# Peptides against a protein of PDB entry 3NZW, part 95

Target 1, 212 residues: chain A of PDB entry 3NZW
Amino acid sequence: TTTLAFRFQGGIIVAVDSRATAGNWVASQTVKKVIEINPFLLGTMAGGAADCQFWETWLGSQCRLHELREKERISVAAASKILSNLVYQYKGAGLSMGTMICGYTRKEGPTIYYVDSDGTRLKGDIFCVGSGQTFAYGVLDSNYKWDLSVEDALYLGKRSILAAAHRDAYSGGSVNLYHVTEDGWIYHGNHDVGELFWKVKEEEGSFNNVIG
Target 2, 222 residues: chain B of PDB entry 3NZW
Amino acid sequence: QFNPYGDNGGTILGIAGEDFAVLAGDTRNITDYSINSRYEPKVFDCGDNIVMSANGFAADGDALVKRFKNSVKWYHFDHNDKKLSINSAARNIQHLLYGKRFFPYYVHTIIAGLDEDGKGAVYSFDPVGSYEREQCRAGGAAASLIMPFLDNQVNFKNQYEPGTNGKVKKPLKYLSVEEVIKLVRDSFTSATERHIQVGDGLEILIVTKDGVRKEFYELKRD

## One batch from the design tools (peptide; aimed at target 1 V31, target 2 P127)

Design b2_p30_2 (made by RFdiffusion4)
Pose (drawn by RFdiffusion4):
Structure b2_p30_2 (pose): chain A 212 residues (1-212), chain B 222 residues (1-222), chain P 30 residues (1-30)
Amino acid sequence: as target 1 above (212 residues)
Amino acid sequence: as target 2 above (222 residues)
Amino acid sequence: LDVLAGVKSVFESLGLDTSTITENLFGTAD
């Protein structure tokens, strides 16, 4: 698994791979590691497939309950805390999740929270989570500028997940892109590494190792 | 010490067609190197046009299928006999499985039917509720032998248009019920050849808008 | 995503061998 989300001039970019594993066994290449909590809230998934899916789906129900009660969209900070506090209650029971809660509110602007099953909760501009996180950091950190165009930022996030899908035996499948503005999240497609790799290699001249 | 889990072998397979779906499984049940039964059904019609199989530790698989069938019964009781759609059944199974997160049903579960648009649908589950909708899925002992074959023959993976210099992928035309039954039978004869826990019989449940049909085929008994 | 992360943690709590989980559920190619 490789997931990343970063803030920049144009809002937030979220990118994830789609591989699921059972050890060295590729369980699936087509899993959705991003959950659309609501039109302005996204959650990313890494770790235990069932823990992430179950608790992030539950988080969506909790956020919806807040809107009905308070007649207002839930903040990114509060939404990430609900998950953070829930996971903390289970500390020591073996839950396994590396998670990012990304969204936009007029009150907070573009906002990213890293939340994991250890109970750690961190606000930040850049996060890469999962077994492939360091591979994504390598490409993302060395090309990141606050002033990236929406187009360039979307590409960097896509390219970073691609770098991780190439080097990490436990990451791959396809790349799912998202862009977050004050008008909510915009889905930017599912890019199969099976074609995305060769295309990027030719157009970019990178991945110079692998023989084509 | 006591081990609450055992392994009863068996292999299951699910393929979704445009307007049908199939869920197949061998009828052999095993413990270690012995055969408990050559015919012990492992794929079930649970009503509302849903078939399911929970493969792995059979006691857990039976308890789960029994609990789900009772769930469909109560769904009707509580919602004015409304039909439980396959997507709803999948989310329901997720909660049943995750409910035992800390003492799991040790099963790999697959269900099949039609979605609300009448299209074929297959869902497969992790032991603790992780699930996804798919075109096909192999589960159980020979899953590692069969799933690669299905990726090739069902979803045409790694296959290209001849003479296109590997540029044009083989189109994803869709399989008929006849072509699917062939892939299923071939899959199980192959699995019976290479895996010692697969054999004796093959039972397929076909699901269409007209309901659930069953077909049975013998397999090698060695 | 690891589909067996929860099962492995339960088997570690029960003192059972977690190296056989994948083989017992899905088998091997060889």

Design b2_p30_2_s1 (made by RFdiffusion4, then SolubleMPNN; from b2_p30_2, 10 letters changed)
Fold by OpenDDE base, seed 4:
Structure b2_p30_2_s1 (fold): chain B 212 residues (1-212), chain C 222 residues (1-222), chain A 30 residues (1-30)
Amino acid sequence: as target 1 above (212 residues)
Amino acid sequence: as target 2 above (222 residues)
Amino acid sequence: MDVLALMKAVFEKLGLDTSVLTERLYGSAD
């Protein structure tokens, strides 16, 4: 798995691969590793798929309850704290979760929290999470700027996942790409890694280790 | 040492069509190298045009299916006999599975039916309740043999349009019921030839707007 | 952590034999 999220002047980019593995077996190439918690909040999945899917969906319900009770959108900080508190209750029980909670509120602006099953909760500007995270960081960190255009930011997210998919056997399938704004998240499509690879190789002259 | 888990072998296969879905399973039940039964159905009509199979440890599978059937009944009681949607069923099954997160059902679960738009739907679950809607999924002993074949025949993976030098993928097309049934039969026939835990009989449940139809085919008995 | 690894951990915690676990039953979001 490779998931990433980063803040920039235009909001948040979230990009994830879609491969699920069972040992050396590719179980699926089409896993949705972004959970749409609500129209304004995204959660990413790394680690145990069931743990992430179950609890992030649960989180969605909690966020909805909050909005119904308080008649306002839940903050990213509060949403991530709910999840963090939950996983902390299961500390040592064997949950496996590496999640990013991403959203944009007027009060907070674009906000990313990393939450894992060890009880870590971190606010930050850039996170890559999963077995391919190092490969993603290699591309992302090298090209990241706060002042990226939306187009460039989307491409950078996509390109970073592609790099990870190329080098990490546990990552691949496709890139699911999101842009989070004050008005909510926007899905920017599913990009097949194979097709994307050849396109990028041709356009950038990259991936010279592979002969076409 | 008491082992609460066993492996009863078998293989299951789900394929979603345009306006139908198929869930198939062999009828062989085996422990190690001993055939317990040559006819033990493992695909079930659960009502509301939802068919379900949980393959792996048969005792766990049966328990899970029974619990789901009960959930369907409860849903009807609570919602004035409203039909349970396939997506809601998937969510329910997730809760059943994840409820035993620390002592899981040792099964690969697949359900099939029609979504709210009348389109074929297949959902697959891991033992702890992660699920995904897919066009096709094989589970069980011969899943590793069947899935690549399904990827090629259903999803047209690695099939390219002629003259495009491998750059343009073959467009996706829905298969007819007859084509899917043929594909299922061929898959299980092939699996039976290569895997000792698959054989005896093939039961296919076909879900359409008109209900659930069952078909049975004989497989190799050795 | 893949589902197989997770299941193995659960089995170990429960004192169960992990030999019955096969990779074929599990999907992971690693």
Scores: peptide ipSAE 0.178, ipTM 0.848, DockQ to the pose 0.244; fails the geometry check
OpenDDE base, seeds 1, 2, 3, 5: peptide ipSAE 0.081, 0.099, 0.043, 0.037; ipTM 0.841, 0.826, 0.834, 0.826; seeds 1, 2, 3, 5 fail the geometry check

Design b2_p30_2_s2 (made by RFdiffusion4, then SolubleMPNN; from b2_p30_2, 13 letters changed)
Fold by OpenDDE base, seed 1:
Structure b2_p30_2_s2 (fold): chain B 212 residues (1-212), chain C 222 residues (1-222), chain A 30 residues (1-30)
Amino acid sequence: as target 1 above (212 residues)
Amino acid sequence: as target 2 above (222 residues)
Amino acid sequence: MDVLALMKAWAEKQGLDTSTLTARLYGSAD
């Protein structure tokens, strides 16, 4: 798995691969590793597929309850704290989760929290999470600027996942791409890694270790 | 050592068509190298045009299917006999599975039916309730043998347009009911030849707008 | 109850790969 999120002048980019594995077995190439919690809030999934899918869906329900009760959208800080508190209750029980909670509120602006099953909760501008995270960081850190255009930021997110998918056997399938703005998240499509690879190789002259 | 689980072998296969879905399973039940039964159905009509199979440890599978059937009844009771949608069924099954997250059902669960738009739908679950909607999925003993075949024949993976040097994928096309049934039969026939835990009989449940139809075919008995 | 321990113990008896029992989205904590 490779997931990433970063803040920039235009909001937040979220990009993830879509491969699920069971040991050496590729269980799926089409897993949705982003949960759309609400129109302004996304969660990413790494670790146990069931743990992430179940509890992030549960988180969505908690966020909706908050909205109904408080008559306002839940903050990214509060949403991430709910999840963090939940996993802490199960500490030592064997949950496996590495998540990023990404959203936009009037109060907070564009915000990213990293939350994992070890009890870590971190606010930050850039996170890559998964077995391919190092490969993604290699591309992302080298090209990241706060002042990226939306187009360049989207491409950078996509390109970083591609790099990870190329080198990490546990990452692949496709890239799901999101842009989070003050008006909510926008889905920017599913990009097959194979097709994307050849396109990028041709356009950039990258991946010279592979003969086309 | 405490052994809470068994393995009864068998194989199941789901394929979604355009306006239909198929869920198939062999009827062999085995423990180690001993055949317990040559005809033990493992694919069930659960009502509301939903068919279900939970393959692996048969005791767990039966328990899970029973619980789901009960869930369907309760759903009708609570919602004025409203039909349970396939996506809602998937969510319910996730809750059933994850409810035993720390002592899970040792099964690979597949359900098939029609979505709210009348399109074929197949959902596959791991033992603890992660699930995905897919066009096809094999589960059980011979899944590793069948799944690559399905990837090739249903999803056209690793099939490319001629003259494109492997860079342009073959376009996806829906298979007819007849084509799917043939594919299922061929898959199980091949699996039976190579895997001792697959054989005896093949039961196929076909879901259409008109309801659930069952077909039975004999497999090799060795 | 340790789910993985139970599954591993059983799978080992059956000669099965315990790593294939559940779907994983590998992360940094794995």
Scores: peptide ipSAE 0.077, ipTM 0.780, DockQ to the pose 0.093
OpenDDE base, seeds 2, 3, 4, 5: peptide ipSAE 0.022, 0.020, 0.019, 0.020; ipTM 0.754, 0.756, 0.767, 0.757; seeds 2, 3, 4, 5 fail the geometry check

Design b2_p30_2_s3 (made by RFdiffusion4, then SolubleMPNN; from b2_p30_2, 8 letters changed)
Fold by OpenDDE base, seed 4:
Structure b2_p30_2_s3 (fold): chain B 212 residues (1-212), chain C 222 residues (1-222), chain A 30 residues (1-30)
Amino acid sequence: as target 1 above (212 residues)
Amino acid sequence: as target 2 above (222 residues)
Amino acid sequence: MDVLALVKAVFEKLGLDTSVITERLYGKAD
């Protein structure tokens, strides 16, 4: 798995691969590793698919309850804290989760929290999470600037996942791409890694380790 | 000594068409190298045009299917006999599976039916309840043998348009019921030849707007 | 998450024989 999220002047970019594995078996090439918690919040999944899918869906329910009770949207900080508190209760039980909670509220602005099953909760500007995270960081860190245009930021997210998919055997399938703004998240499509690879190779002259 | 898990072998296969879905399974039940039964159905009509199979440890599979059937019953009771949608069924099954997250049902679960738009739907679950909707999925003993074949024949993986030098993929297209049945039969026939835990009989449940139809075919009995 | 590992952990905790656990069943992971 390779997931990433980063803040920039235009909001948040979230990009993830879609490969799921069970040992050396490719279980699926089409897993949705972004969970749409609500129209304003995204959760990413790394580690155990069931753990992330179940509890981030549960988180969505908790966020909805908050909205019903408080008559306002839940903050990214509060949403991530709910999840963090939950996983902390299960600490040592064997949950496997590496998740990013991403959203944009008026009071917080664009916000990313990393939450994992070890009890870590971190607010930050850039996170790559999963077995391919180091490969993604290699591309993302080298090209990241706060002042990226939306177009360039989207491409950078997509390109970083592609790099990870190329080098990490546990990452691949396709790139799912999101842009998070104050008005909510916008889905920017599913990009097949195979097609994307050849396109990028041709346009950039990159991936010269592959002939063709 | 008590062992909470066993392995009863078998293989299951789901394929979604445009306006139908198929869920198939062999009828062999085995423990180790001994055939317990040559005809033990493992694909079930659960009502509301939903078919289900949980393949692996048969005791766990049966328990899970029974629990789901009960869930359907309770859903009708609570919602004035409203039909349970396939997506809601999937969510329900996730909860059943994840409820035993730390002592899982030892099964690979597949359900098939029609979505709310009348389109064929197949959902696949891991033992602890992660799920996704797919066009096709093989599960069980011969899943590793069948799934690559399905990738090629259902999703047209590694197939390209003629004359494009392998750069243009074959366009996706829905398969007919007849084509799907043929693929299922070919898949199980091939699997039976290479895997000892697959054989004896093939039961296919076909879900359409008109209901669930069952077909049976003989497989090799060795 | 490795479902096989999870099941093995349960068996170990309960003092059960892990030899009966097969690797053909899987849980999806990154």
Scores: peptide ipSAE 0.082, ipTM 0.788, DockQ to the pose 0.245
OpenDDE base, seeds 1, 2, 3, 5: peptide ipSAE 0.077, 0.232, 0.097, 0.098; ipTM 0.778, 0.856, 0.808, 0.788; seeds 1, 2, 3, 5 fail the geometry check

Design b2_p30_2_s4 (made by RFdiffusion4, then SolubleMPNN; from b2_p30_2, 9 letters changed)
Fold by OpenDDE base, seed 2:
Structure b2_p30_2_s4 (fold): chain B 212 residues (1-212), chain C 222 residues (1-222), chain A 30 residues (1-30)
Amino acid sequence: as target 1 above (212 residues)
Amino acid sequence: as target 2 above (222 residues)
Amino acid sequence: LDVLALVKAVLEKLGLDTSKIVEDLYGSAD
């Protein structure tokens, strides 16, 4: 798995691969590793698929309840805290979760929290999570700027996942790409890694370790 | 040594068409090297045009299917006989599976039906309740033998348009019911030849807007 | 209580190769 999220002047970019593995077996190439919690909030999943799907869906319900009770959207901080508190209650029970909660509220602006099953909760500008995270960081950190255009930011997210998919055997399939703004998240499509690889190789002259 | 889980073998296969879906399973039930039954159906019509199979440890599978069927009844009771949608069914099954997160049902679960737009739908579950809607999925003993074949024949993976030097993929298209049934039969025939836990009979449940149809075919009985 | 550890411990006590069961049950944990 490779998931990433980063803040920039235009909001948040979220990009994830779609491969699921069971040992050396590729179980699926089409897993949705972004959970659309609500129109304004995204969660990413790494680790145990069932743990992430179940509890992030549960989180969505809690966020909706908050909205109904408080007559306002929940903050990203509060949403991530709910999840963090939950996993803390199950500490030692064997949950496996590496998640990013991403959203944009007027009060907070673009916001990313990392939450894992060890009880860690971190606010930050850039996170890569999963077995391919180091490969993604290699590309992302080298090209990241706050002032990226939306187009360049989207490309950078996609390109970073592609790098991870190329080197990490546990990552691949496709890139699912999201842009989070104050108006909500926008899905920017599913990009097959195979097709994307050849396109990028041709356009950039990169991936020279592969003879086309 | 006490093992709380058994393995009864078998294989199941789901394929979604444009306006139909199929869920198929062999009828062999085995323990170790002994055939318990040559005809033990493992694909079930659960009502509301939803078919289900939970393959692996048969005791767990049966328990899960029974619980789901009960859930369907309760849903009708609570919602004035409203039809349970396939996506809602998937969510329900997730809760059933995850409710036993720390002592899981040792099964691979697949359901098939039609979505709210009348399109074929197949959902696959791991033992603890993660699920995904897919075009096709094989589960059970011979899944590793069948899935590569399905990838090629259903999703047209590694198929390219002639004359494009492998740069243009074959476009995706839906298969007809007849094509899918043929594909299922071929898959199970091949699996039976290579895996001792698959054989005897093949039961195929076909879901359309008109309801659930069942077909049965003989497999090798060795 | 690490449930996975508990399951592993139980299975180990039972002398079962728990690796396959664990992989089958939780293998999608990448």
Scores: peptide ipSAE 0.027, ipTM 0.725, DockQ to the pose 0.169
OpenDDE base, seeds 1, 3, 4, 5: peptide ipSAE 0.028, 0.027, 0.035, 0.020; ipTM 0.718, 0.734, 0.741, 0.710; seeds 1, 4 fail the geometry check

Design b2_p30_3 (made by RFdiffusion4)
Pose (drawn by RFdiffusion4):
Structure b2_p30_3 (pose): chain A 212 residues (1-212), chain B 222 residues (1-222), chain P 30 residues (1-30)
Amino acid sequence: as target 1 above (212 residues)
Amino acid sequence: as target 2 above (222 residues)
Amino acid sequence: VDELLEEAAEANAMWWYGNPDTATDYSSAS
């Protein structure tokens, strides 16, 4: 798995791969590792497929309950804490999840929280999570500027996941892109590495190793 | 020490057509190198036009299917006999499985039916509730032998338009019920040839707007 | 035979997003 989310001038970019594994067995190439908590909240998934899916879906129900109760959209900080505190209750039981809660509120602006099953909860501008996280950090860190255009930022996030899908045996399938502004998240498509790789290689001249 | 799990073999397969779906499984049940039964059904009609199979440790598979069938019964009791849609059944199965997160039903579960638009649908589950909707899925002992074949023959993976220099992918025309039954039978004759836990019989459940139909085919008994 | 039985055990196992040894690892920057 490879997931990343980063803040910049134009808001937040979120990108994930779509590979699921059972060891060395490719269980699926078409899994959704991003969950749309609500129009302004996204959650990313890495780790145990069932733990992530189950608890992030549950998180969505908790966020919705907060809106009914408080008659107000839940903050990114509070939403990430609900998950962080839940996972903390289970510390030592073997839950396995690397997660990112990304969203926008007038009160907080673009906001990103890293939350994992160890109970760690961190606010930050840039995170890469999963077995392929270092491969994504290699490309993303060396081309990142706060002043990226929405177009360039969307591409960097996409290119970074592609770098991870290439080098990490446990990442791949397709790339799912999102962009987060104060008007909520915007889905930017599902890009199959099976075609995205060759297209990027030709147009960019990169991946100069692999023979085409 | 006591091991609460065993492996009863078997292989299951699910393919979704435009307006139908199938869930197939061999009828052999095994423990180690012995055959417990050459005919022990492993794919079930659970009502509301849903078929399901939980393959792996059979005791767990039976307990799960039994619990789900009772779940559909109560769904009717509590919701004015409303039909349980396949998507709703999938989320329900997720909770049943995740409910044993710390002592799992050791099964790989697949269900099939039609979605609310009458389209064919297949859902497969992880032992602890991880699930996804798919076009086809092989589960159980020969899953590693069969799933590659389905990626090729059902979703036309790695196949291109001849003479397009590998530029144009083979279009995703859709399979009829006849073409699907062929792929299923071929899949199981192949799996019976290469995997010792697969054989004896093949039972297919076909689901359409008209309900659930069954077809049976013999397999090699060695 | 042993190889296919190992592959079958992997096909029936829990699903992970990424390598279980590193699936929760992360990198960050300023």

Design b2_p30_3_s1 (made by RFdiffusion4, then SolubleMPNN; from b2_p30_3, 16 letters changed)
Fold by OpenDDE base, seed 3:
Structure b2_p30_3_s1 (fold): chain B 212 residues (1-212), chain C 222 residues (1-222), chain A 30 residues (1-30)
Amino acid sequence: as target 1 above (212 residues)
Amino acid sequence: as target 2 above (222 residues)
Amino acid sequence: DAELEAAAAQARSEWWLGDPATATGYRTAK
């Protein structure tokens, strides 16, 4: 798995691969590793698919309850804290979760929290999470700047996941791409790695370790 | 050392068509190298045009299916006999599976039916409740043999339009019920030849707007 | 409840712990 999220002048970019594995077996190439918690909040999944799907869906329900009770959207900080508190209660039980909670609220602005099953909760500008995270960081860190255009930021997210898909055997399938703004998240498509790789290679002159 | 799980072998296969879905399974039940039964159905009509199979440890599979059938019953009680949608069924099954997250049902679960638009739907589950809607899925002992075949024949993986020098992928299209049945039969006959835990009989449940139809075919009995 | 813990281990996919038996996504019923 490779997931990433980063803040920039235009909001948040979220990009993830879509491969699931069971040992050496490729279980799926089409897993949705972004969970749409609500129209304004995204969760990403790495580790146990069931753990992430179940609890981030549960989180969505908690966020909806908050909206009904408080008559306002939940903050990203509060949403991530709910999840963090939940997994902390299960600490040692064997949950496997590496998640990012991403949203854009009026009071917080664009916000990303990292939450994992070890009890870690971190606020930050850039996170890559998964077995391919180091490969994604290699591309993302080299090209990141706050003043990226939306177009360039989207490409950078997509390109970083592609790099990880190329080098990490546990990542691949496709890239799912999101842009989060104050108005909510926008889905920017499913990009098959097989097609994307050759396109990027041709346009950039990159991936020269592979001969076409 | 005590092992709470058994493995009863077998294989299941789901394929979604345009206006139908198919869920098939062999009827062999085995423990280690001993055949317990040559006809033990593992694909079930659960009502509301939903068919289900949970393949692996048969005791767990049976328990899960029974729980789901009960869920369907209670859904009707609570919602004035409203039909349970396939997506809601999938969510319910996730909760059933994840409810035993720390002592999982040792099964690969597949359900098939029609979505709210009347389109064929197949959902697959891991032992602890992660799920995905797919066009096709194989599960069980011979899943590793069948799934690549389905990738190629249902999803047209690695197939390209002739004369395009491999630059244009074969377009996705729905298969007819006859084509799907043929693929299912070919899959199981092939799997039976290469895997000792698959064989004896093939039961296919076909879901359409008109209900659930069953077909049975003999497999090799060695 | 050693049996329960063993069963739970089969459901874990903790890639960051370096366990080769773990993976991201689905777990096989094996």
Scores: peptide ipSAE 0.060, ipTM 0.775, DockQ to the pose 0.064
OpenDDE base, seeds 1, 2, 4, 5: peptide ipSAE 0.097, 0.083, 0.028, 0.041; ipTM 0.771, 0.780, 0.772, 0.756; seeds 1, 2, 5 fail the geometry check

Design b2_p30_3_s2 (made by RFdiffusion4, then SolubleMPNN; from b2_p30_3, 16 letters changed)
Fold by OpenDDE base, seed 3:
Parts: sequence; C-alpha cells; structure tokens
Structure b2_p30_3_s2 (fold): chain B 212 residues (1-212), chain C 222 residues (1-222), chain A 30 residues (1-30)
Amino acid sequence: as target 1 above (212 residues)
Amino acid sequence: as target 2 above (222 residues)
Amino acid sequence: DEELERQAALARSEWWFGDPATATGYKTAK
C-alpha cells in the first residue's frame, strides 16, 4: 500500500494506490483505500484491510451522530481523536492500521491527522503511509512546494503514488486522486498504473530504467 | 498444540452479469486427504434474491451462513418486510465476520445477487470482514488457479484487438448467462484436474429478477 | 425531538446496513 496526503496553498491532495495483497498473492487491484466520511472529510487506509474498513466506517457513523447532536460538522481534530481513542483501547490486541484523516472545517481550515494502531496521532502537512511510503516521499519531498498550483499538486500526488507502485511490489493497480477544498473533496478519477506509467514516461522522459 | 480450525477444501466462484449473477461451488468436502462427502452443498439461497457461500472450514462456513439467514429474517421483522439489498447484506456480513476479529471464521465468503438497479453484483470477503464488490471472484482451494483465468475471460486482461499491434485493448462487455455458465463449468473442470480438494459435483445458483435457479453438473470423482 | 431521534436511528442503521463507504477487499500492506 501507498497512501499520501499533503497540504498546499490550494487545500489538500490525497492520493492512494488500489492493490491489496495476501502474502505474495495479489488479492485485488481495485481496492478503495479512501473512505468518504462526509463531503468535507476523508480517511485513508493502510495495514489490515478489515481493521481499516470496519473502524473507519464506524468513525463515519460517529461523525454523523456528532453532526446530529451538535448541529455542526465534526472537526478534523475531533474525528481523528475519536479514532485514536478507539484504536488505543485495542492497543496490544493486534489491530493494524495506518490512517490519515483529512478534511476541512471553517475553524481549522484544511487539516491532516495521521492515526495508527500504535496509538500515534500526529497533525502535519505531509504524510506518506504504507509499504511504499519511502518511494512516495522520494518524489513528493523533492517536488513539494506550498505554492504549487492545483494542477501541479494533483499531478505530484499522482506521480508520487506511481513511483511507489513502480518500486513497491505491494502497491499498484490504480491511483485514486482527491482534492480537498473549503467546498469539500473532489474526486479526480481512477488512473490505471499501467497506462499512467507509459504516459508519464513518455511525457517526462522518466523511468529510464525501463526500456520502452 | 490445539488447532480449532479445519480445512474442508472446495472452491467457489462468483460472476456478475448485466442483469444476473452466478455463484457456484463444488460439492466435495474433504479433510486432509480423505473425502468426507461427494455431495455437500456449500452455496445457499438466503432469501431476498441473495445467494451466499463461505468456503474453508465448513463448520465456520455453516455457522456464518446460518447467522446471515437469521439476520435476513430479523431485518424483515425490523423493517416492515423490506427486501434486504445486496449492498446492505454485504455490510451486515462484515459485522458478522468482524465480530469474531480475534477468533475469525476461517472462510472466504462470496455473495451474489442484483443491486438496486437490477445489475448483477458479487461481493467477496476476507475472513475478518473486509469486502469489495467485484465482477468476479474465486475462493477456496483452487482460487489461485481460477482467478487468473477469470481475469482473462471476464475482464479481458491481456487481450487486444486484432490488427492493432497490441495497442488497443479488447473492450469490456457483459457476458451472457450461457457464456458465464460455460466459463464456470470450464473453470471447475480445469480446477478438478489440478487440485485434489475440488471435484465430485458442481452446483450453480443463478440469480435473476425472477428468482434463484439451480443447476447441477457432475465433476470427476477421483 | 422526534426528528432527531429518527435521524439518529437512520445513522445507526446506516452503519449496519448502509452502502459501503469503502471497499478494501483484502489486507492493505502497511
């Protein structure tokens, strides 16, 4: 798995691969590793698929209940804290989760929290999470700027996942791409890694380790 | 050391068509290298046009299916006899599976039916309840043999239009029920030849808007 | 607050029987 999220002048970019594995077996190439909690809040999934899917769906329910009770959308801080508290209750039980809670509220602005099953909860501007995270960081860190245009930021997110998909055997399938703004998240499509690779190679003159 | 799980072998296969879905399974039940039964059905009509199979440890599979059937019953009671949709069924099954997260059902679960738009639907689950809607899925002993075949024949992976020098992919299209049944039969026939835990009989449940139909075919008995 | 209770009930039901918000399939490597 490779997931990433980063803040920039235009909001938040979220990009993820879609491969699921069981050992050396590719279980699926079409996994949705982003949960759309509400129109302004996303969760990403790495680690145990069931753990992430179950508890992030649960989180979505908690966020909806919060909205009903408090008559306002839950903050990104509070949503991430709910999840963090939950997984901490299971500390040592064997949950495997590496999540990013990404969203926008008027009071917080665009916000990213990293939450994992070890009990870590971090607020930050840039996170890559999963077995391919170091490959994604290599591309992302080298090209990241706060002042990126939306177009360049979207491309950078997509390109970083592609790099990870190329080098990490546990990442691949397709890139799912999101842009989060004050108006909510926008889905920017599913990009098949096979097709994307050749397109990027041709346009950039990159991936020269592979002969076309 | 005590092992609470067994492995009863077998293989299951789901394929979604345009306005139908198919869920098939062999009828062999085995422990180690001994055949317990040559006809033990493992694909079930659960009502509301939902068919289900949980392949692996048979005791766990049977328990899970029974729990789901009970869930269907209670859903009707609680929702004024409303039909349980296939997507809602999938969510419920996730809860059943994840409820035993730390002592899992040792099964690969597949359900098939029609979505709310009348389109064929197949959902597959891991032992602890992660699930995905797919066009096709094989589970069980011969899944690793069948899935690549399904990728090629259902999703047309690695197929290209003739005369395009491999530049144009074969376009995706739905298969007819006859084509799907043939594909299922070929899959199980091939699997039976290469895997000792697959054989004896093939039971296919076909879901359409008109209900669930069952077909049975003989497989090799060796 | 009957409407609030109705909405809360729907939210709870959504967790048990709602549309899948995600489809993870099998294990996603961390």
Scores: peptide ipSAE 0.144, ipTM 0.869, DockQ to the pose 0.022
OpenDDE base, seeds 1, 2, 4, 5: peptide ipSAE 0.067, 0.022, 0.023, 0.025; ipTM 0.855, 0.777, 0.769, 0.766; seed 2 fails the geometry check

